# Peptides against a protein of PDB entry 3C2G, part 39

Target 1, 209 residues: chain A of PDB entry 3C2G
Amino acid sequence: IRTFDLLGLLLHDSDAIDGFVRSDGVGAITTVVQYPNNDLIRAGCKLLLQVSDAKALAKTPLENILPFLLRLIEIHPDDEVIYSGTGFLSNVVAHKQHVKDIAIRSNAIFLLHTIISKYPRLDELTDAPKRNRVCEIICNCLRTLNNFLMMWIPTPNGETKTAGPNEKQQVCKFIEIDILKKLMSCLSCEGMDTPGLLELRSTILRSFI

## One batch from the design tools (peptide; aimed at target 1 L49 K100 N147)

Design b2_p22_4 (made by RFdiffusion4)
Pose (drawn by RFdiffusion4):
Structure b2_p22_4 (pose): chain A 208 residues (1-190, 192-209), chain P 22 residues (1-22)
Amino acid sequence: IRTFDLLGLLLHDSDAIDGFVRSDGVGAITTVVQYPNNDLIRAGCKLLLQVSDAKALAKTPLENILPFLLRLIEIHPDDEVIYSGTGFLSNVVAHKQHVKDIAIRSNAIFLLHTIISKYPRLDELTDAPKRNRVCEIICNCLRTLNNFLMMWIPTPNGETKTAGPNEKQQVCKFIEIDILKKLMSCLSCEMDTPGLLELRSTILRSFI
Amino acid sequence: RTPEHLSEFDTNTALNNLLDFL
C-alpha cells in the first residue's frame, strides 16, 4: 500500500506516468489487486486512476487487464473502487479503437448501464460526500459511453463504422425507460454538489 | 496528480450536426 502511495507521489506529470506504463506498471497494479484486501484494492485502483490518461496505454497489451478490471468494477461493493475503475475506463478507451473493441467484447457498455442503474436519485442521498461520489461515478460512466458512440455516428470524413448486434443491444439499453427517468432526474433535481455541473453537461452530450 | 478527463466528443460540432438533422 505504501508503495502505491509513494508511486502516486512520484508520478507528477505526463512523462512520469508514461514511463510507468512503459515499465509495465499497469500490468503490475492489476496483478497485485487480485489479493482479497480492500485497502490494498482501494490503493491500487487510486493509482490506476492517476495514470489512466497516459498515451502509452495505446501500446500496452490490454486484452487481459481490461476484462479483469471490468469484472472488478462489476462485483466490488465499495464506491471508491467503482469511482476509480470507471474513471480509468473512461480515459483508457479514449482515442484508442482497439481498446474500445476489447471493452465492447467484454460487455463494457452493458456494465455502464448496470452501474448507473444501481444508484438512487441524487435527491435521495443525504450525506454530501457520498452524493458527490455517485455523481462523479455516473459522470464517469456517461463519459465512457460518449467515447464509444463516436464510432457509429456518420462522419463526412468517411469513417462510418457499422455496429454489430452485440454493440447494438448494449447501446440500446440506454433508451430503456428506467435509465432515461434516472438520467432526466439528475438533470433537474433540486442539491449543493460540486460535481453536478459537469454531470449535467455530460448528460446532455450523451443524449446528443 | 489528477488525470485529465479525456473525451472525443465535440460540443459545437455535435450540436450543429443535430440541428442539421432536425

Design b2_p22_4_s1 (made by RFdiffusion4, then SolubleMPNN; from b2_p22_4, 16 letters changed)
Fold by OpenDDE base, seed 5:
Structure b2_p22_4_s1 (fold): chain B 209 residues (1-209), chain A 22 residues (1-22)
Amino acid sequence: as target 1 above (209 residues)
Amino acid sequence: YKAKVLTDFNEEEALERLKELL
C-alpha cells in the first residue's frame, strides 16, 4: 500500500506518467491487483485512474488488461474501486477506436448498464459523500457510453460505423425509465460535469432518431 | 484473460517489482 502512495506522488507530471506507462506500469499494477487484498486493489485502481489519460496508452496493448479490469469492476463491492475503474475505462477509451473495440467485444456496454442498475436512486441516499460518489460512478459509466455511441452517429458525409444487433439491444437498455431518472438526478448534483451529461443526453437522443 | 485467483501473495515481492519500474 505505502508504495502505491509513493508511486502516486512520483507520477505527478505527464512525462513521468508516460515513462511509467511505456515501461508496462499498467500491466504491473493489473498484476498486483489480482491478489485478494482489498486495500491493495483500492490503491492499485486509484493509481490506474491517475495514469488513465496518459498519451502512451495509445501504444499500450490492452487486450489482456481491459477485460481483466472490466471483470474486477463487475464483481468488486467497494465503491472506491468502482469509481477508479470506471474512471480509468472512460479515459482510456477516449479518442482510441481500437480500445473501444476491445471494450465492446468484452461486453462493456452491458456491464455499464449493470453498474448503474445496482445503485439506488440518488434521492434515496441521505449521506452526501456516498451520494456524490455514486453520482460520479454513474457519470463515469455514462461518459464511457457516450464515447461508444459517438462511433455510430452519422458523419456529415453520411458515412458511419453500424452497431451490431447485440450492441443495439444493449444500448436500448439505457432508455429504461430507471436509467433516465438516474441521469436526471446526476444533472441536479452540485459539482458534476453538467456539460458532459447534457452532451450524453444529446448523443442518446441522436442515437435513437 | 482469465483472472487467476492468486492464492499466495507476497506484498513485499509485488511492491519490489513495482519499484523496479521507477
Scores: peptide ipSAE 0.038, ipTM 0.696, DockQ to the pose 0.013
OpenDDE base, seeds 1, 2, 3, 4: peptide ipSAE 0.029, 0.030, 0.028, 0.029; ipTM 0.653, 0.660, 0.647, 0.660

Design b2_p22_4_s2 (made by RFdiffusion4, then SolubleMPNN; from b2_p22_4, 15 letters changed)
Fold by OpenDDE base, seed 2:
Structure b2_p22_4_s2 (fold): chain B 209 residues (1-209), chain A 22 residues (1-22)
Amino acid sequence: as target 1 above (209 residues)
Amino acid sequence: YVAKVLTEFNEEEALALLKKLL
């Protein structure tokens, strides 16, 4: 626990973060969070989030790491673990086609839907810190979904991956009225990436049109 | 104490210490 907090203080620049990631820092954290200690899991997932934008992650094999993290988020009811894990996922899949493919094969689309579905509506949350954290989680899930959907939108250059039939079916669940209401509720939260949520809305519309 | 020790280590040494503490 304190070691992760200290590592988080040392990993304050891009070179330190990239050095840590090149030294299998992500694999080390994932080994640590296998221990059944909630505070250790929280601290480890927070450190994963902190290094999630590292350029070195493009060269890191994630085939064992991503399925493990997705399973951790699936089984752990902790909002801080889910926040950090979905934040890591959203950042690590960005601009990395091979990482998107690993996440999708690891049932990430269904997991994102499950996470969003489990949380109450933001208007039902009276505790402002909890409401903001839930909003951030939903936004992380939706940002990750946007990153997936963007692969299947026809580019002017004609290079489109086609979503498989299972992926299409899983994506169709995000048109559910309750999911769309949660997306719209996130647009009302202060300090949220409103441009990114509007981009996702546009991406959803273009994917189903 | 642990903070002062970790500030004396590079990222690889900090990771190696992490791996030894686990």
Scores: peptide ipSAE 0.040, ipTM 0.453, DockQ to the pose 0.015
OpenDDE base, seeds 1, 3, 4, 5: peptide ipSAE 0.035, 0.031, 0.030, 0.027; ipTM 0.457, 0.426, 0.432, 0.392

Design b2_p22_4_s3 (made by RFdiffusion4, then SolubleMPNN; from b2_p22_4, 16 letters changed)
Fold by OpenDDE base, seed 4:
Structure b2_p22_4_s3 (fold): chain B 209 residues (1-209), chain A 22 residues (1-22)
Amino acid sequence: as target 1 above (209 residues)
Amino acid sequence: YEAKVLTEFNEEEALERLKKLK
């Protein structure tokens, strides 16, 4: 635990982060968080989030790491783990088609829906720190979803992949009224990436029309 | 975060189409 915290403090610039990632730091963290210690899992996932936008991740094999993290998020009820894990997922799939494909094959779309569905409406949360954390989690999920959906949107000059029937069915769950209400609630939260959420709204509409 | 395909998209028309599908 303290080791991850200390390591996180040392990873204060992009070069240090890239150096850590090139040295299989992500694999090292995922190995350590296999131990059933909640505090260790929290610290490890937080460190993953910290390095999740590293340029060196483009050259890191994630075929074993990403499915493991998705499973960890699925089984762990901890908001801090879910926050860090969904944040990592959102960042790591960005600009990396191969990583998006791994995530989708690992049932990430369904997991994102499950996470969003698990939490109550933001207006039902009276504790401000809890409400803010839940909002951030939902936003991480929605940003990740947006990155997935963008693969299937026709571009004027490019061949677009088509979503498989299972993926389409999973995506259709995000137009459920409860999910849409949670999206709208996130748009009303202060300090949220409102432009990104508005973009997702447009992406959803483009995906279903 | 990648998701910027800001192509000219009529969101209002899209919403109306979505309402018809439900």
Scores: peptide ipSAE 0.178, ipTM 0.687, DockQ to the pose 0.115
OpenDDE base, seeds 1, 2, 3, 5: peptide ipSAE 0.041, 0.025, 0.025, 0.135; ipTM 0.552, 0.488, 0.529, 0.672

Design b2_p22_4_s4 (made by RFdiffusion4, then SolubleMPNN; from b2_p22_4, 16 letters changed)
Fold by OpenDDE base, seed 1:
Structure b2_p22_4_s4 (fold): chain B 209 residues (1-209), chain A 22 residues (1-22)
Amino acid sequence: as target 1 above (209 residues)
Amino acid sequence: YKAKVLTDFNEEEALELLKKLL
């Protein structure tokens, strides 16, 4: 019954999305995607992506949701799940320090590295739909990582958080030769977030090395 | 919360509901 009512609130407008999120819709989806069905998991993650920019998420406790989603992305080799899940992650951590902290404590930085490491170089992908989807996933990973790195960039006011030794070590994995070669292969891809890649490189080189 | 949703819908019903939203 409650899931039906929540799903009935999902009209394609921002107010309906906010209504769904306020009604614990993200928690409902997270419960539904615990079924061992790939089509259900794909559909649920796509719906999470659709609500991932909702204003109501700023007031939603994510302590139980975000670790579950990160685990889902970790264990599912499905590009649609990874695309939707990394898209959700990138949007939900944006401008939300508390959500960044939850994600980082849940090994999100290492997961993002694992995702990029599992995909081939984009120049090795001959299938355009597959290449474009992998490009979008990498862009989602880069955007998410840049959002994390912002926590440790010195502000003009001299206030900065220092990255812990574990976080620093996890970030430094993105400058390993094999990962750099993969990221460089993205620069020639149409639709690549080239600004995000350059920002990542610049931030790592200035603040972590 | 989680336990109540799982008791109200089976896997197939949950899939059909999500497909109607997408």
Scores: peptide ipSAE 0.032, ipTM 0.447, DockQ to the pose 0.014
OpenDDE base, seeds 2, 3, 4, 5: peptide ipSAE 0.022, 0.021, 0.022, 0.025; ipTM 0.474, 0.402, 0.413, 0.520; seed 3 fails the geometry check

Design b2_p22_5 (made by RFdiffusion4)
Pose (drawn by RFdiffusion4):
Structure b2_p22_5 (pose): chain A 208 residues (1-190, 192-209), chain P 22 residues (1-22)
Amino acid sequence: IRTFDLLGLLLHDSDAIDGFVRSDGVGAITTVVQYPNNDLIRAGCKLLLQVSDAKALAKTPLENILPFLLRLIEIHPDDEVIYSGTGFLSNVVAHKQHVKDIAIRSNAIFLLHTIISKYPRLDELTDAPKRNRVCEIICNCLRTLNNFLMMWIPTPNGETKTAGPNEKQQVCKFIEIDILKKLMSCLSCEMDTPGLLELRSTILRSFI
Amino acid sequence: SSSLSSLLSSISDKEKHYPYTL
């Protein structure tokens, strides 16, 4: 845990996190967090979140790491882990088609739907720290969704990709009534929460 | 169509940076 904390302090900038990724740091973190201990898992995922915007992640073999992290996000009961995992997912799929492909084959879009749906409305959360966390979590999920939807929107540049039935059923779950009600309620609930502004901006983008 | 494409490109493929603290 202290090693994770120390690496977190050392990796101040883009060159450092890229150096860490080129040294197989992401693979090392994911291997270690297989140990069933929550403090260790929380610490490893915090560091993964920190290095998630690395451009070197375009070169790292993610065929095994990514499905493992999606499974972890699916079953781990604590919000800090979910926050870190979905934050990592949103950055790691950004600008990387082959990585989006891996995520789709592992049902990443279906998982985003499940993560958003499990939480009550933001007005039903009393403690401010927890409400802000759920808010950032939903925001992470929708930002991941938006990084996927770009593939299938007609671009005059000429890269009109066709969605397979697998991608179609996952994306179409986001027009089911239950999630639309929840998403529209985040847009209008009445809530002193620092992450609310970014959340509402991201929701509008998801509908667009 | 070009304006819509520019708008869609501005709102996708977004990354967020996370500073590490103790």

Design b2_p22_5_s1 (made by RFdiffusion4, then SolubleMPNN; from b2_p22_5, 10 letters changed)
Fold by OpenDDE base, seed 3:
Structure b2_p22_5_s1 (fold): chain B 209 residues (1-209), chain A 22 residues (1-22)
Amino acid sequence: as target 1 above (209 residues)
Amino acid sequence: SEELAKLFESISDLTKRYPFTL
């Protein structure tokens, strides 16, 4: 715990973060968070989030790391772990086709739906810190989904990947009325930036127009 | 927010008619 907090303080610039990632720092954290200690898991996932935008992640093998993280955020009850894990996922898949492919093969689309589904509507949450954290989790899920959908949008000059039938079916679940009501409740959350919802809207529109 | 809600409802209706053909 204290070691991760201290390490997080040392990783204050992009060069230090890239150096940590190049030294298999993500693998080291994922090894440590396998221990059944919730405080350790929380601290480790927070550190993963902190390094999740590192350029060095484009060269990091994630075939073993990403499925483990997806399993962790599937089963862990702590919203702080879910927040950090979904934040890591949203950043690590950005602009990295190979990482998107690993995530999709690891059932990430369905997992994102499961995560959104387990939370109440934001208007049902009276506790402002809890409501804000849930909104951030939903936004992380939507940013991740947006990154997946962008692979399948036809571009005038590129070979577009076609989504498989299972992926298409899983994506369709996000536009079910109960899910949409939950997503729309994020727009009513005062003081929250909901860029993920707006991005998803734009991506969905581009997918149908 | 209301316009966005209507948009998402319209998208939901569209996808019910047309399976999400990405």
Scores: peptide ipSAE 0.021, ipTM 0.529, DockQ to the pose 0.030
OpenDDE base, seeds 1, 2, 4, 5: peptide ipSAE 0.019, 0.018, 0.020, 0.018; ipTM 0.518, 0.509, 0.510, 0.513; seed 5 fails the geometry check

Design b2_p22_5_s2 (made by RFdiffusion4, then SolubleMPNN; from b2_p22_5, 10 letters changed)
Fold by OpenDDE base, seed 3:
Structure b2_p22_5_s2 (fold): chain B 209 residues (1-209), chain A 22 residues (1-22)
Amino acid sequence: as target 1 above (209 residues)
Amino acid sequence: SEKLYELFLSISDLTKRYPFTL
């Protein structure tokens, strides 16, 4: 715990973050968060989020790291772990096709649906800090989903990958009425990533309409 | 889906209200 807090204080600039990532810092964190200590897991996931935009991640093998993180998010009911983990996921898949492929193979689309499904509607949350955190989690999920869907949008000059039948089926769950009602509840949230929702809308339209 | 279309309209309206957040 204290070590991760100290690392978080030291990793305050892009060069330090990139240096940490190049030194297998992400692998080191993922090794430590395997210990059954919730405070350690929270601190480790927070540190993962802090380094999740590092340019060095484009050169980091994530084949073992990403499935582990997805499993961690799946099994931990902790909003802080889910926030940090979905934040990491959303950042790490951005502009990295190979990482998107690893995430999708690791059942990330279904996990994102599960996460959104487990939370109540935002209008049912009276506690503002809890509501805001849930809103951020949903935004992270939607941003990640958008990043996946963009792979399957035809470009005029590119061979676009076609989503497999399983991926298509998993994506279709996000247009189910109960999910749509939850997404509608996000529109009333002051902390909602409105640009991200607009981007997702555009991506869904281009993919399915 | 009609409901998806409704969501898209709602998102569009939100973006019109807060154009500077884009």
Scores: peptide ipSAE 0.027, ipTM 0.495, DockQ to the pose 0.049
OpenDDE base, seeds 1, 2, 4, 5: peptide ipSAE 0.024, 0.022, 0.023, 0.025; ipTM 0.511, 0.523, 0.526, 0.512

Design b2_p22_5_s3 (made by RFdiffusion4, then SolubleMPNN; from b2_p22_5, 10 letters changed)
Fold by OpenDDE base, seed 3:
Structure b2_p22_5_s3 (fold): chain B 209 residues (1-209), chain A 22 residues (1-22)
Amino acid sequence: as target 1 above (209 residues)
Amino acid sequence: SLELAKLFESISDLTKRYPFTL
């Protein structure tokens, strides 16, 4: 725990973060968070989030790391772990086709739906810190989903990957009325200065401009 | 608002292009 906190303080610039990632730092964290200690898992996932935008991740083999993280997010009850893990996922798949392919093969689309489905509507959450954290998680899920959807949008050159039948079916679940109501509740929360909504804005704008 | 609208539009467009055959 204290080691991850200290490491997080040392990883304060992009060069230090890239150096850590090039030294298999992501693999090291994922090895440590396999221990059944919730405080350690929380601290490790927070550190993963901190390094999740590193340029060096484009050269990091994620075939073993990403399925493990997806399984952790699926089973772990702590919103802080889910927040950090979905944040990591949303950043690591950005602009990386090979990472998107690993995530999709690891059932990430269905997992994103499962995560959104387990939370109440934001208007049903009276506790502001809890509501904000849930909103950030949903935004991370939506940002990740958007990154997947972009692969199947026809480019002007006509070259697009086709979604498989299973992926198409999983995407269709996001237009269910209950899911749409949850997504709309993120918009109706006036005064939610959630970094996740701003990130979603930035990601979608960067993706369509 | 605009960003979620674009996401919903993207989902809707994909669902129209790839109709779920129940």
Scores: peptide ipSAE 0.031, ipTM 0.638, DockQ to the pose 0.033
OpenDDE base, seeds 1, 2, 4, 5: peptide ipSAE 0.021, 0.021, 0.022, 0.017; ipTM 0.523, 0.536, 0.539, 0.431

Design b2_p22_5_s4 (made by RFdiffusion4, then SolubleMPNN; from b2_p22_5, 12 letters changed)
Fold by OpenDDE base, seed 1:
Structure b2_p22_5_s4 (fold): chain B 209 residues (1-209), chain A 22 residues (1-22)
Amino acid sequence: as target 1 above (209 residues)
Amino acid sequence: SLELAKLWESISNLTRKYPFTL
């Protein structure tokens, strides 16, 4: 725990972060968070989020790391872990096709649906800190989903990937009325990434219509 | 808010008729 806090203080610039990531720092954290200590898991996932925008992640093998983190955020009860993990996922898949492919093969689309489904509508949450954290988690999920959907949207050059039938089925679950009501409830929350939700809306329209 | 909800409902209705096409 204290070591992760200290590392978080030292990893304040992009070069230090990239140095840590190049030294398999993400693998080291993911090894440590396998211990059944919630405080350790929370601190480790927070540190993962802090380094999640590192350029060095484009060269880091994530084939073993990403499936583990996906399983962690699937089962862990702590919203701070879910927040950090979904934030890491959102950032790590950004602009990295090979990481998107690993995530999708690791059932990430379904997991994002599971996470959103786990939480009530935000208007049903009376505790503002809890509501805001849940909102941030949903935003992380939506940004991640948007990053996946963008692969299947035709580019101006006419190039597009086709989603597989399983991916299509998993994506269709986000258009279920219960999910859409939850997504709409996010727009009423303070601190919501409204631009991200509007971007996802645009992406969905381009993907399904 | 209401217009966005109507839009999402419309999308949901369309996707039931016309599943993911890409």
Scores: peptide ipSAE 0.027, ipTM 0.488, DockQ to the pose 0.028
OpenDDE base, seeds 2, 3, 4, 5: peptide ipSAE 0.019, 0.022, 0.020, 0.021; ipTM 0.382, 0.540, 0.457, 0.467; seeds 2, 4 fail the geometry check

Design b2_p22_6 (made by RFdiffusion4)
Pose (drawn by RFdiffusion4):
Structure b2_p22_6 (pose): chain A 208 residues (1-190, 192-209), chain P 22 residues (1-22)
Amino acid sequence: IRTFDLLGLLLHDSDAIDGFVRSDGVGAITTVVQYPNNDLIRAGCKLLLQVSDAKALAKTPLENILPFLLRLIEIHPDDEVIYSGTGFLSNVVAHKQHVKDIAIRSNAIFLLHTIISKYPRLDELTDAPKRNRVCEIICNCLRTLNNFLMMWIPTPNGETKTAGPNEKQQVCKFIEIDILKKLMSCLSCEMDTPGLLELRSTILRSFI
Amino acid sequence: SREDAVKEAQLKNQEEIDEKLS
């Protein structure tokens, strides 16, 4: 845990996190967090979140790491882990087609739907720290969804990709009535929460 | 902090999507 904390302090900028990724740091973190201990898992995922915007992640073999992290997000009961994992997912798929492909094959879009649907409306959360966390989590999920949807929107530049049935059923779950009600309620609930502005802006983009 | 830099990177990605859609 202290090693994770120290690496977190050392990796202050882009060059450092890229150096860590080229040294197989992401693979090392994911291997270590297989140990069943929540403090250790929380610490490893915090560091993964911190290095998630690395451009070197375009070169790292993610065929095994990514499905493992999706499974962790799916079953781990604590919000800090979910926060870190979905934050990492949002950045790791950004600008990387083959990584989006890995995520789709592992049902990443279906998982975003499940993560968003498990939480009550933001007006039903009393403690401010927790409400802000659920807000950032939903925000991370929708940002990940937006990074996927760009593949299938007709671009005059000529890269009109066709969605397979697997991608179709996952994306179409986001027009089911239950999640639309929840998403529209985040847009209008009446809530002093620092992450609310970014969340509402991201929701509008998801609908667009 | 690194968390703030990561969040700024996510925001920038979303802004790039808006630009491509416009």

Design b2_p22_6_s1 (made by RFdiffusion4, then SolubleMPNN; from b2_p22_6, 11 letters changed)
Fold by OpenDDE base, seed 5:
Structure b2_p22_6_s1 (fold): chain B 209 residues (1-209), chain A 22 residues (1-22)
Amino acid sequence: as target 1 above (209 residues)
Amino acid sequence: SLLERARQAQRENQEEIDKKLA
């Protein structure tokens, strides 16, 4: 546990982070977080978040790592794990079509819906630190979702990949009344990605209905 | 490799989870 914290402290420069990633550091962390120790899982996921924007990740196979991490987020109702995991996901899918495909095939869209649905309304959270963390998680989810949707947005230049029927169905779940009410309750919260929320809603309404 | 070990660990972890949920 303290080892991961120490590693996190050492990985502040891009060269060190890239070196760690090139040495299969992500795989090493994934191996460690398999153990049923909450503190270890938290520390490992936090370290993953810290290296999630590394340039070396572009050359790292994520076919086995990403599905495992998504499953980890699914089964752990821990705000810190979910925060780190959704942050990692949002960073690794950015501008990487092949990584988006892996995530989507691994049921990431449904998972993100589940995460947002399970949290209470932000306006009902009186504890500021808790509210802020939940807000950050929702923002990570929104950023990830918007990144997914970009793959299927029609471009003026013609041939766009079409979302499969299952993906379309999963995307459309985000405009159902219950989740919309939840998301609308976030608009009054400081730190909310309001533009991202509006983008998600608008994109679904324009391109998926 | 570390990746192969991670894959194996994933399988073992999933099996353990499945056993707990059964």
Scores: peptide ipSAE 0.017, ipTM 0.515, DockQ to the pose 0.020
OpenDDE base, seeds 1, 2, 3, 4: peptide ipSAE 0.007, 0.016, 0.015, 0.015; ipTM 0.371, 0.500, 0.496, 0.464; seed 1 fails the geometry check

Design b2_p22_6_s2 (made by RFdiffusion4, then SolubleMPNN; from b2_p22_6, 14 letters changed)
Fold by OpenDDE base, seed 2:
Structure b2_p22_6_s2 (fold): chain B 209 residues (1-209), chain A 22 residues (1-22)
Amino acid sequence: as target 1 above (209 residues)
Amino acid sequence: SGLERARKAAQEDLEEIDELLE
């Protein structure tokens, strides 16, 4: 635990982060978080989030790592784990088609739906820190969805992957009235990435209209 | 600001959705 905290303090430089990732740091973290220690899992996932935007991740095989992380998020009802894990997911899939494919094949879309569905409405949360954390989790999920949907939107260059029937079904299940409520709730929150959520709204409209 | 207006609009939309489901 202390090691992860220390690493988190030291890994502020992009080159250091890339070096850590190139040395299979992500794999090392995922190995450590396999131990049934909640504090260790929290610390490990937090560190994953900290390195999730590293350029070196583009060259890191995630075929085993990403499914494991998704499973970890699925089975741990810990807001900190879910926050860090969904944050990692949202960053790691950004602009990486191969990673998006791995996530989607691992039922990431349905998992995101499940996560959002488990949390109460933000207006029902009176504790500000809890409310803010839940809002961040939902935003991470929605941002990840946006990244997935962007793959299937026709580009001006005419090269668009069509979503398979399974993917379409998962997306359709994701877009429910409760999801819309959560989106609106997030848009209403101060300090949130409102522009990003508006972008998601635009992406949804382009995907379903 | 444009962001404040968007937040307000979202709150209004949420209220409307709640009313429709009730």
Scores: peptide ipSAE 0.119, ipTM 0.728, DockQ to the pose 0.033
OpenDDE base, seeds 1, 3, 4, 5: peptide ipSAE 0.025, 0.025, 0.081, 0.021; ipTM 0.580, 0.584, 0.688, 0.474; seed 1 fails the geometry check

Design b2_p22_6_s3 (made by RFdiffusion4, then SolubleMPNN; from b2_p22_6, 6 letters changed)
Fold by OpenDDE base, seed 4:
Structure b2_p22_6_s3 (fold): chain B 209 residues (1-209), chain A 22 residues (1-22)
Amino acid sequence: as target 1 above (209 residues)
Amino acid sequence: SGLDRVREAQRKNQEEIDELLS
């Protein structure tokens, strides 16, 4: 735990972060957080988030890392873990088709739906720190989802991959009334990625129904 | 209010869905 905290302090510049990633630092973290210690898991996921923007990640195989992280998020009802994990996910899938594929194959779309679904409506959260954290989590989810959807949106420059029936079904779950009510409740939350929310809705309605 | 915006957004969304499903 203290080691991860120390590492987080040391990883203050992009070169150090890239160096850490090149030395299989992400793999090391994921190995360590396999131990059933909540504090360790929190610290590890936070560190993952800190290195999630590293350029070196583009050259790092994530086939073994992403499924593990997704499972970790799934089984841990910890806001800090979920925040860090979804943040990591959103960053690593950005502009990386193969990483998106790995995440999607690992049931990421459904997981993100589950994450959003498990939280109360933001307007029902009276605790500001909690509300803010949940808002951030939802924003991470939205960013990730929008990144996924881009894979299947036709572009003027070429044909895009068609979403499979399972993926389409999973995506369409985000326009169901219950989840939509939760998502729309976010519109009142300061700091919400409202454009991302609207983009998600619009994309689903236009391309997946 | 923020709640009004939410309600309106929900309404519009449902209308759009209904239109697409008609």
Scores: peptide ipSAE 0.012, ipTM 0.417, DockQ to the pose 0.034
OpenDDE base, seeds 1, 2, 3, 5: peptide ipSAE 0.006, 0.000, 0.000, 0.000; ipTM 0.389, 0.377, 0.362, 0.365

